# Peptides against a protein of PDB entry 6GMG, part 23

Target 1, 331 residues: chain A of PDB entry 6GMG
Amino acid sequence: DSDDRVTPPAEPLDRMPDPYRPSYGRAETVVNNYIRKWQQVYSHRDGRKQQMTEEQREWLSYGCVGVTWVNSGQYPTNRLAFASFDEDRFKNELKNGRPRSGETRAEFEGRVAKESFDEEKGFQRAREVASVMNRALENAHDESAYLDNLKKELANGNDALRNEDARSPFYSALRNTPSFKERNGGNHDPSRMKAVIYSKHFWSGQDRSSSADKRKYGDPDAFRPAPGTGLVDMSRDRNIPRSPTSPGEGFVNFDYGWFGAQTEADADKTVWTHGNHYHAPNGSLGAMHVYESKFRNWSEGYSDFDRGAYVITFIPKSWNTAPDKVKQGWP

## One batch from the design tools (peptide; aimed at target 1 G63 N253 F254)

Design b1_p26_2_s3 (made by RFdiffusion4, then SolubleMPNN; from b1_p26_2, 15 letters changed)
Fold by OpenDDE base, seed 2:
Structure b1_p26_2_s3 (fold): chain B 331 residues (1-331), chain A 26 residues (1-26)
Amino acid sequence: as target 1 above (331 residues)
Amino acid sequence: DKEKKLNAERAELINQAGAEAAAKAS
């Protein structure tokens, strides 16, 4: 029951974390211990460590989304999302492939669609775009200068994003970021901001007006990236979980993973931070745990989800929630 | 063994539905 959620208590600023527990390629710890790590490593504002505030601890307590929430400074809007989909593979497999034994046509199509997404290419696209944005931000002291720089960078790279509408999430993302407008944040100065990345796993079959089969096995046509840009229309994502295929089966609504602004060139070596569930130490679910996973473990996802999006947002450069290097676990 | 552990982790992945509402209220 959602009523069992509890805000984790404050941790002393100088308290060091306990060692993380290794778990099949991941590093795992209880939420309170993550707060300790966060205060030592990620809490810095203008180079000074900060105690995680009650508000931030409350955000964190919401589970997997809480990790992204506390590090990005806002609840994920997911408007600027990227993915990679192999249309040719999808069409070819549908045409020439066959359902497995006992697999329905709808199940086959849903599976083929899921398998036609490339998580690594989607992630790389987001990183590419974030890099372009960061170059555009670097010497821009107002939004107009940022947008001009961005268009110039895109033109130089012959990127299809240059053709996006001025009102698109791509161009409006910065102005719609609360921390950009804050006096102690960007203060309307783009050069004080940097692009960061997080990922969301979710279910494609969320349309209640669609067939039951799509809700159970996925909607092959939903949440595909636009050709050339890689942009995913996330407007229909309402956090609706997969429908059960058998009695007693249940699925969760989403998963979020925080990447930030790591500079590691090898995708497989990047670290993704995520949580399991809302913090309920006195409830049936128990205490929230935080995981630090390598890309392989993160991108694998769960059967609950058939889509992965890589989302760009912005944080002030004065925040240390998105450092160049992230170390898995503790110490 | 790995699969069993991942399945156990999956079973515990439950998020509060009211998170978006809470964010809008803040």
Scores: peptide ipSAE 0.160, ipTM 0.797, DockQ to the pose 0.175
OpenDDE base, seeds 1, 3, 4, 5: peptide ipSAE 0.032, 0.092, 0.103, 0.074; ipTM 0.599, 0.782, 0.785, 0.786

## One batch from the design tools (peptide; aimed at target 1 G63 N253 L285)

Design b1_p27_1 (made by RFdiffusion4)
Pose (drawn by RFdiffusion4):
Structure b1_p27_1 (pose): chain A 331 residues (1-331), chain P 27 residues (1-27)
Amino acid sequence: as target 1 above (331 residues)
Amino acid sequence: AKAMTDYTAEEAAAVNKKYAEAEAKAL
């Protein structure tokens, strides 16, 4: 009867996954089966396949956060985040539009702010920034050389990110990555690391001392990207879900999607890996399923979330959780 | 599998609780 979280059992390294295919842009498989796929194509350490450890299987069993947690080796902090927001569209649609049949002004403002974000450009911005970071750490063998290389390209590219504080989440992203300092990971050598990207969908109205309207319909001024840099201050994100509008209405507080470092130029052809909920086959929600969605399927989101952030973190190059190509389903 | 939009209020709360446990575990 217990809807308790259980850890999926160990899968032998030779056990192949059951086949599955995408349908209308999304593929899904039970977590036990995804572990088999992950061990075949994502588990490599210096080219050697590995069994998903007990700890990794535990992390994975927590739901959507599990895929990102396993692939990055760290519970997601969302410290370095990017998004795109059309300020002109937002200001114009507020002073020119009107609420639709059955909207409070707070609901109208909340929706317009939501629709003003552009998740394709947001992902595109994180893409170009991660590329600059990877070029900066290619031949840099200490952090100082990495930061010099990073500032040099940003200044020459006239990127407002060059003026970020030395201790900002941007410039401190590499040094604050635990695997960067680990002797078996980056060992304080930026050339042994790689920038990767994952996404977080979440709710904007997370201030518990704010009006109920913002908790139910969103805070338009919350989690907007800074101009020029596109950085999103995630410090006030507390994993608080959207408040219900009627009794019985439940909302999920956040969703994580793993992109990695795919080389595909078509943002619509990129694959994003995420789970539906925690693993509980003996309980109410049932077994965890891992979803592999095309970008548009992922970025479609849900009414639970009115904000999207594309996050950059680092993993060692010796890993294979962010390959150049990601294939939906199996084989 | 069951979609997020099909979750009851109790199920959504359970998911949120487990995400909170995962966050606490990471500290």
Fold by OpenDDE base, seed 4:
Structure b1_p27_1 (fold): chain B 331 residues (1-331), chain A 27 residues (1-27)
Amino acid sequence: as target 1 above (331 residues)
Amino acid sequence: AKAMTDYTAEEAAAVNKKYAEAEAKAL
């Protein structure tokens, strides 16, 4: 029940975090302690530490999406999403593979589709595109210059994204970023912005007009990346969870992980920050916890989800919510 | 342009990752 959600109290600006605890290769802490870390490490605007505002604490209190929300400065719209899907693997496994004992055909097809996504390649595609965008931003002082630079970069790389419509989320993403238009943000200057990445895990079988089997076991054809671009049409993602397969079974609607703009070339060494649930210290769910996971731990996901997307958005370069290097845990 | 689904804060509040919490408690 969302009614149990509480905004975490303010933490003194100079309060140091308590040590994080290890959790199966992750670093874990309670949300209030994450606020302390955030104020010490990520809060900086133009090099100056900031106390997390009440509004930011409220955003954070929404759980996993709250971590992405507070660090990106906006609620995730998920419009510019990338993934990698091995079509040959999918076709081959459907043709030559067999359902497991007790597995239905629909369950088999859903599983094979899930397993045909490559999280690492999807992440790498998003990083590649973010790098192209960052080069296009670097010396662009208006949107027109940014778009021209972007098209040139894509042409030079022979990237299929060059063929996207001008109204595509790919080209409109910067314009649609609130912080780009803010006086203390981008101030309509692309060179003040940088591309950042977060990830969303969600369920493919969200179409209520589809078969019950697709809602229970996944829709093998849903949320696939477009060939060449890797773009995922997220327009049909309505935050609908997986349908239960048995009475009393329930699934979560989504998960979000914040990466930002880490420069670590080894995907396995990158750190992903995410929350478990909305903050309900006096409710049945309890206090929100924040996890800092390595890519392996993040990309594994949960049975609640059969899709992973890597999403690009933008933040002002003056924000330190997406540093080049993220240290896992504390100290 | 294709219409995108609007996400709400209420939808965000519904997140409850059982496995991550269970994993943390097991340590």
Scores: peptide ipSAE 0.031, ipTM 0.666, DockQ to the pose 0.074
OpenDDE base, seeds 1, 2, 3, 5: peptide ipSAE 0.029, 0.024, 0.030, 0.020; ipTM 0.664, 0.643, 0.687, 0.629; seeds 1, 2, 5 fail the geometry check

Design b1_p27_1_s1 (made by RFdiffusion4, then SolubleMPNN; from b1_p27_1, 14 letters changed)
Fold by OpenDDE base, seed 1:
Structure b1_p27_1_s1 (fold): chain B 331 residues (1-331), chain A 27 residues (1-27)
Amino acid sequence: as target 1 above (331 residues)
Amino acid sequence: SKKLSDFTAEEAELINQYHKEAEEKAK
């Protein structure tokens, strides 16, 4: 079928990218050109450029998830996720607000819940935790030392994460990272790893036992962060899309954006890399495009989604897929 | 290029299908 996914061909290691297309605070290019940029900028392992492998090109070709997949080295598990929810705003708007003209009560509650999430605070919480983890990693040469360092750091900051169970995704995330165990990766040495961040947009109304209204307009109570820690229970996220509100309507189930480990203090100036859809150069969807968006462009999301989570994972420090500074576009 | 807000229902279904395939491949 002409709409079938295609794995982009290999690009010569020395091939330079064509210029990106700037558009409303974003930089855009076709997937093949992103591969060229990736090889020049992000492919380095131990300081040496690498050609993107066939496996990596295959991962990338799946769309938005592919960008995070290639750069993190693993398919997103989303176990260590953070968000920020303004409970007072939510309660106040529900009590004192009113539905818009033609808006049902369910639509109103779903919208108010969506608007009660603070994307910037959620992102900042993830960055805060990643910083703590990086300090704990820095001089730890085994997992026990890493965990001890984490507990000390959290105690010093009076962080509620110190009360998490040892089996919590917070403490188990490192040991469950494949690249940590790889000989050419972390080699079971925490000091060779660093924390990185990506974001997932998804739909809250995924419970099939809930009302149709929640599936159509959102579940106001779903995927809220735990007080104090900011942790989101992602166990009920099964990649179920929003239900259509009218005949012929359909929604995409998720979007992923890659941040990595940028050190830019101003959230608005951070760059998020994401894809539009799977690569179908001969199909109706066309070739996959990759976007480098500023935070405001990424965090706006789409009507397909009413939740955003900021997820922490780990990569080897020898990888350059998460540099301190990301330049938008090319050149 | 098409962005997420521009997809038809049929296109969204195709995209979701390959998202599922990606997840299965990663297992």
Scores: peptide ipSAE 0.711, ipTM 0.951, DockQ to the pose 0.929
OpenDDE base, seeds 2, 3, 4, 5: peptide ipSAE 0.710, 0.710, 0.698, 0.697; ipTM 0.950, 0.950, 0.942, 0.941; seeds 4, 5 fail the geometry check

Design b1_p27_1_s2 (made by RFdiffusion4, then SolubleMPNN; from b1_p27_1, 15 letters changed)
Fold by OpenDDE base, seed 3:
Structure b1_p27_1_s2 (fold): chain B 331 residues (1-331), chain A 27 residues (1-27)
Amino acid sequence: as target 1 above (331 residues)
Amino acid sequence: SKSLSDLSAEEAERINAVNKEAEEKAK
């Protein structure tokens, strides 16, 4: 029952975290201990350490989305999403490849499509765009100045994003960010904001009007990035999980990983923070755990998902939820 | 911890329900 979700209690501001547990290249801890770390490392507003509020603890308690929610300051809208898809690899593998023993044609096609996404290139594209946006935000004191700067930067780089409509999520993302309008946030000043990145894992086969095979094994044509821009149309993502392929099998609807604004150039060394499930210490799921994973561990995902999108949003520069350097685990 | 795919159908449904509630609260 969704009624099993519990908001983690407040942690004293001065309470230090217990050591994280290393697990298969990840660092793992219980949610309450993550709150302690968060208060020590990520809580700072205008350079001052803050206790995680009840509202923030409630957001965090929702599990896999909660980490991204608390650190971005808003529920993920996923409007500005990027990916990379190797069309040639996909076509060649479909033509020359063969289903594995016991693998259906639909399962084979779904798998080949999943494998044709390049998570690293998708992530790099998002980082590239975030960098362009950050340059455009710099010294822009109103939205018009930001948009003008952004268009200039895109033109200079001959980026296909320059051709996006003014109403596109790409150009509207900043003005649609609540923290941009907040007095203690951006206060309508773009130069007070920075671009940040999170990732969403989800299922491609969400169309209820499609074949059962697509719902079970993936839709090879769904959620592909647009050529040139790398933008993924997320409008059809309705948080519908993969359909069971066997009796008793169940899949979850999504996973979210928080990257923020790390400056580490090597993708493999970047740290992704994510949760396993909602906090239910007295329920069947148990306490929520938070993981800090390297990119390899994050990008591997789960069988629940066949798509990974890298999403850009914005936070105030005064927040420390997206530092330049993230240390895995504790200490 | 177990993988997300190791969850029972019931557990997955509960997670989905909570996530939907979160989305509604965030609007």
Scores: peptide ipSAE 0.023, ipTM 0.669, DockQ to the pose 0.806
OpenDDE base, seeds 1, 2, 4, 5: peptide ipSAE 0.030, 0.021, 0.061, 0.029; ipTM 0.735, 0.636, 0.723, 0.643; seeds 1, 4, 5 fail the geometry check

Design b1_p27_1_s3 (made by RFdiffusion4, then SolubleMPNN; from b1_p27_1, 15 letters changed)
Fold by OpenDDE base, seed 4:
Structure b1_p27_1_s3 (fold): chain B 331 residues (1-331), chain A 27 residues (1-27)
Amino acid sequence: as target 1 above (331 residues)
Amino acid sequence: SKSWSEFTAEEAQRINEVGREAEEKSL
């Protein structure tokens, strides 16, 4: 029951983390130890370390989404999402491929669709767009200037995003970021903000009006990126988990991974921070754990999910929750 | 790919309930 969630206690500002443990190629620690690391490394506002507030600890206690929440400063809205889908691969595999032994047609189509997404290209697209947005932000002192800069950058790159509607999440994302409007955040100055990236894994077969097979095995046509832009319409994502295929089987609704604004050019060397579940130290689920995974381990995902999206949001440049370099684990 | 449930049956149930509550609180 969600009633078992507990807010992790405060950690002294100067308390150093205990060593992280290796876990399947990841670095793992308990949530309280992550708070210690966060205070040492990510807590900085205007260059000063901060104790994680009660509110931030409460956000963090929500598990995987909590890691993204505390670092982005807002609950993920997932509006500005990118992916890459190989339509030719999909069509060719459907045409020339065959279901595996015991695999239904619906299972086959769902699997082929899942396999037709390229996580690396999706991530790269988000990074490209974030870079364009960051250039547009850099010298813009009002939203109008930012939007004008953004349109110019997109035109110069011949990017299909230049054709997006003014109401598109692409153009409205900055305006809709609470920290942009905060006096101690952006203070309505785009040049004080930077684009950051997180990822969401989720299930495609969320339409309750669809076939049971789509809910169990995926909807091959759902949550595909738009050609040219790579934008994913996330409006149909309602955090509905995969439907059980057998009695006693259960799936989770999503996973979130925080990337931020790492400058590492090699995708495989990038670090993704995520949590396993809500913090329930006295409940059946136990204490929340935080993982720092390399991209390969993050992008692998779980069978609970058949979609990955890379989402852009914004944080104040004064925050250190998205540093240029992230070190995996501790020390 | 391993199911989250296969990774730890305990970990999988945990993400679902919390995300909805957080979303409801954020709206």
Scores: peptide ipSAE 0.028, ipTM 0.647, DockQ to the pose 0.453; fails the geometry check
OpenDDE base, seeds 1, 2, 3, 5: peptide ipSAE 0.022, 0.027, 0.026, 0.021; ipTM 0.617, 0.631, 0.645, 0.614; seeds 1, 2, 3, 5 fail the geometry check

Design b1_p27_1_s4 (made by RFdiffusion4, then SolubleMPNN; from b1_p27_1, 13 letters changed)
Fold by OpenDDE base, seed 4:
Structure b1_p27_1_s4 (fold): chain B 331 residues (1-331), chain A 27 residues (1-27)
Amino acid sequence: as target 1 above (331 residues)
Amino acid sequence: SKKWSDFTAEEAEKYNKVGQEAEEKSL
């Protein structure tokens, strides 16, 4: 049992949120107020506002993952993940670069690897793939039709994803989405579903059999996207945090940000919704806060993490948890 | 609100534990 975690109380359906607080280009609010906003803006199913259920409030209470959990309708599986890695930059920097003063070789390599990821390109790749998937979904009334459409779309675009195995997370993602199978969700009809995106920040040095340096400073070779597809093998992500580099230091294992299905073409103008920690109003961490951040603020991440992945999942089109436009803050 | 950099080692451990619990609950 999480000793300090508390499920936020229910909020009346018609209660309007208080204004969000500006915070370094972000909009910030306490979790209870986010629930109010969520009920007003994102709760709609088939066009009707819904009160956030106890179950949803419980999910939300888990913090950053809770925001994605509530909005996606499932705990993040992270199987269909994309990133962009500049291999040439990495090689060149390793060859021509030098460790900073006081930086070990392992620290240098880990940093260079981290810096060789392009968050914007990774995000754009995920959006591109989500768009292809959405086209494949649009007129498909069974999974076979969806898969056929998807293969055709990929072939037309000469996309390397067309060569993925049928068991790949890429092709199995829809089938493995609980809401797709739900009667009030997709009801096994792909055309009722849409692709959505969230992001996960995590640590590369999770291999317990690797060197201590990799666990402390990152594994430069871990969680790289496959060339051509941009797919990241997330199977080794076990939510293991970065190892402390000094006494008393501690790192968190992940951060999640919800994007959904925004249509804003400018990545810098997209809004990412995320939480700081689990809701512990009577604990040391305090009440959970929810942030609505611009892409730049989200993608900056923290020192706890050296990887960012952009993950595709699916939600029913009848849900409004992933609207075309997301307004930052309130009002 | 606290950011990750503001967490003590104990708080980080608690955070990670709660995260693990969430995952387990989802299974």
Scores: peptide ipSAE 0.597, ipTM 0.934, DockQ to the pose 0.893
OpenDDE base, seeds 1, 2, 3, 5: peptide ipSAE 0.605, 0.606, 0.606, 0.602; ipTM 0.937, 0.937, 0.937, 0.934; seeds 1, 2, 3, 5 fail the geometry check

Design b1_p27_2 (made by RFdiffusion4)
Pose (drawn by RFdiffusion4):
Structure b1_p27_2 (pose): chain A 331 residues (1-331), chain P 27 residues (1-27)
Amino acid sequence: as target 1 above (331 residues)
Amino acid sequence: AASAANAAKINAKYAEAEAKAEAEAAA
């Protein structure tokens, strides 16, 4: 009867996954089966396949956060985040539009702010920034050389990110990555690391001391990207879900999707990996399922979330959790 | 009702995952 979280059992390294295919842009499989796929195509350490450890299986069993947690080796901090927001469209649709049949002005403002974000450009911005970071760390063998290389290209590219504080989440992203300091990971050598991207969907109205309207319909001024850099201050994100509008209405607080470092130029052809909920096959929600969605399927989101952030972190190059290509389903 | 109960289950486990990660980082 217990809807307790259970850890999926160990899968032998030779066990192949059951086949599955995408339907209308999304593929899904039970977590036990995804572990088999993950061990075949994502588990490599210096080209050697590995069994998903007990600890990794535990992390994965927590739901959507589990895929990102496993692939990055760290519970997601969301410290370095990017998004795109059309300020002109937002200001124009506020002073020219009107609420629809059955909207409070707080609901109208909350929706317009939501629709003003552009998740394709947001992902595109994180893409170009991660590329600059990877070029900066290619031949840099200490952090100082990495930061010098990073600032040089940003200045020459006239990127407002060059003026970020030395201790900002942007410039400190590499040094604050635990695997960067680990002897078996980056060993303080930026050339052994790689920038990767994952996404977080979340709710904007997370201030518990704010009006109920913002908790139910969103805070338009919250989690907007800074101009020029596109950085999103994630410090006030506390994993607080959207408040219900009627009794019985439940919302999920956040969703994580793993992109990695795919080389596909078509943002619509990129695959994003995420789970539906925590693993509980003996309980109410049932077993955890891992979803592999095309970008548009992922960025469609849900009414639970009115904000999207595309986050950059680092993993060692010796890993294979962010390959150049990601294939939906199996084989 | 069932919808709210289900969302509460998910949200509680996500909170446990965050608490676990904080405890590991403190250690």
Fold by OpenDDE base, seed 3:
Structure b1_p27_2 (fold): chain B 331 residues (1-331), chain A 27 residues (1-27)
Amino acid sequence: as target 1 above (331 residues)
Amino acid sequence: AASAANAAKINAKYAEAEAKAEAEAAA
């Protein structure tokens, strides 16, 4: 519930940010100061700084999802999601492993499933696919040319994504991106767009028809990537949080982290931008804070979540919300 | 231990409404 959510006020275009503060290996600041940084660094359209609009400030005020929303230009649909799951590790640990002292069988299976996901490989897969898409976008001046290029690239790499249906999120993602159709965005020209990445953390045990144990400890079979493609079916993600395991325990429904289009080859050096909660300066939660985390800090996640997905979307190349290099904190 | 209390509870209803509106605009 975000009934006490407030839209942050406008910041003068030329106002410089205050220094970020360290927070558990992350750089942290209040949302108003992030707006200042955003205006200085990420706001540029066609090389010109922009003040964050009221609409964009409203989007940002939603918290973690708001950071991804303002930078991607759309609310996350999560349709083109990737992950990596080690089936052999999972099977082996279930067969040969044992529950810890006090751990239930369901808790053990949920934990083993969570630990069988490889966040780094999932991220690498998304980056690989984004790179292929970016090559396909290059010099493609209509959607047909883009799709033809994409199929050729996939064929050359013998990528299983070449077998996806034309209606799949993989092939439909570009045409379903609002900024692609905008006159000041892509203007229906794929070569004016680029692929970008964000991540979502969420709970696997969202099926209300499943056992209480799955809702409490995770569903080991839910949200696994398809073999070969790495695609995750996100259709069952309804933003349902983990069920309490004890009285008074509560969990968050999701977390979102913005990566964009950083070119840093070392995953551990990449920066992920995310928010802690919706902006409620006069409420119990207080002001929203924005974090810039290294991949290790982001991928660690929270006990609230047992799944991580890496999602591809598109933004206009004229936007600077996804630069090649992201600096952590300020200055 | 990143004990930062992530309290990002977004009303799923609003999220769904926004996603739907955006999907409709993109169609």
Scores: peptide ipSAE 0.034, ipTM 0.593, DockQ to the pose 0.201
OpenDDE base, seeds 1, 2, 4, 5: peptide ipSAE 0.026, 0.025, 0.024, 0.031; ipTM 0.618, 0.638, 0.645, 0.684; seeds 1, 4 fail the geometry check

Design b1_p27_2_s1 (made by RFdiffusion4, then SolubleMPNN; from b1_p27_2, 15 letters changed)
Fold by OpenDDE base, seed 4:
Structure b1_p27_2_s1 (fold): chain B 331 residues (1-331), chain A 27 residues (1-27)
Amino acid sequence: as target 1 above (331 residues)
Amino acid sequence: DENAKNAELINKAGQEAREEAEAKRAA
């Protein structure tokens, strides 16, 4: 019952976190303790620590999406999403592979499609694009200058994104970021903003007009990245969970992981922050827990999902919610 | 708010991860 969600109480600004606990190769803690860490490490605006506001605590209380929400400053729109799909692998496996014992054709095709996505390459593409965008932002003091710089950078790299429409999420993402327009944020100055990354896991078989098999086992053709650009059309993602394949089976609608702007070159060493569920300390779900996972742990995902997207958004450089280095756990 | 409603539907993934972690710690 969604009515069980509770906003975590305020934590004193100077309260230090308790040690995190190991959890399946992750660092895990209760949401209240994450707030303490957040205030010590990520809360800084213009170099000054800040107490997490009631509004921010409310956002955080929504679970995995709440972690991304509080750190990005807005509810995820997921419009600028990237992935990597190996079309040759997919075709080859469909042609030469065989369903496992007891596996239906639809289940086989869905599984093969899922396995044809490369999470690491998808993440790398997003980082590459974010880097290009950051270069374009660095010396741009208005949106026009930013767009010109971006086009030049893309042309120099012979990147297929140069051919995107001016109205595409790629070119419109900055102007559509609330913090860009805020006086204490970007103040319409691109050079005050930086690109950041988060990831979303979700189900491909969301079309209710499609076959039941696609809803149960995945739609092999859905949410594939465009060749060359790596862009994923997320317009059909409506947070619809996987359909149950057996009685009593249930799946969740999505998972979100926050990466930010870490500079660690080795993907396997990057840290992803995510939550388990909305905060319900007095409900059946219990208190919300926050996980800091390495890329391997994050990218593995769950059976609930057959797609992973890496999304770019923007935050003010004055925020410390996306530092160059993220330390897993506490201390 | 539709976004709020959607955000509140997440429960299983985190629970499973917790249970697995607890099981490993107990072993």
Scores: peptide ipSAE 0.035, ipTM 0.710, DockQ to the pose 0.074
OpenDDE base, seeds 1, 2, 3, 5: peptide ipSAE 0.028, 0.031, 0.030, 0.032; ipTM 0.670, 0.678, 0.684, 0.684; seeds 2, 3, 5 fail the geometry check

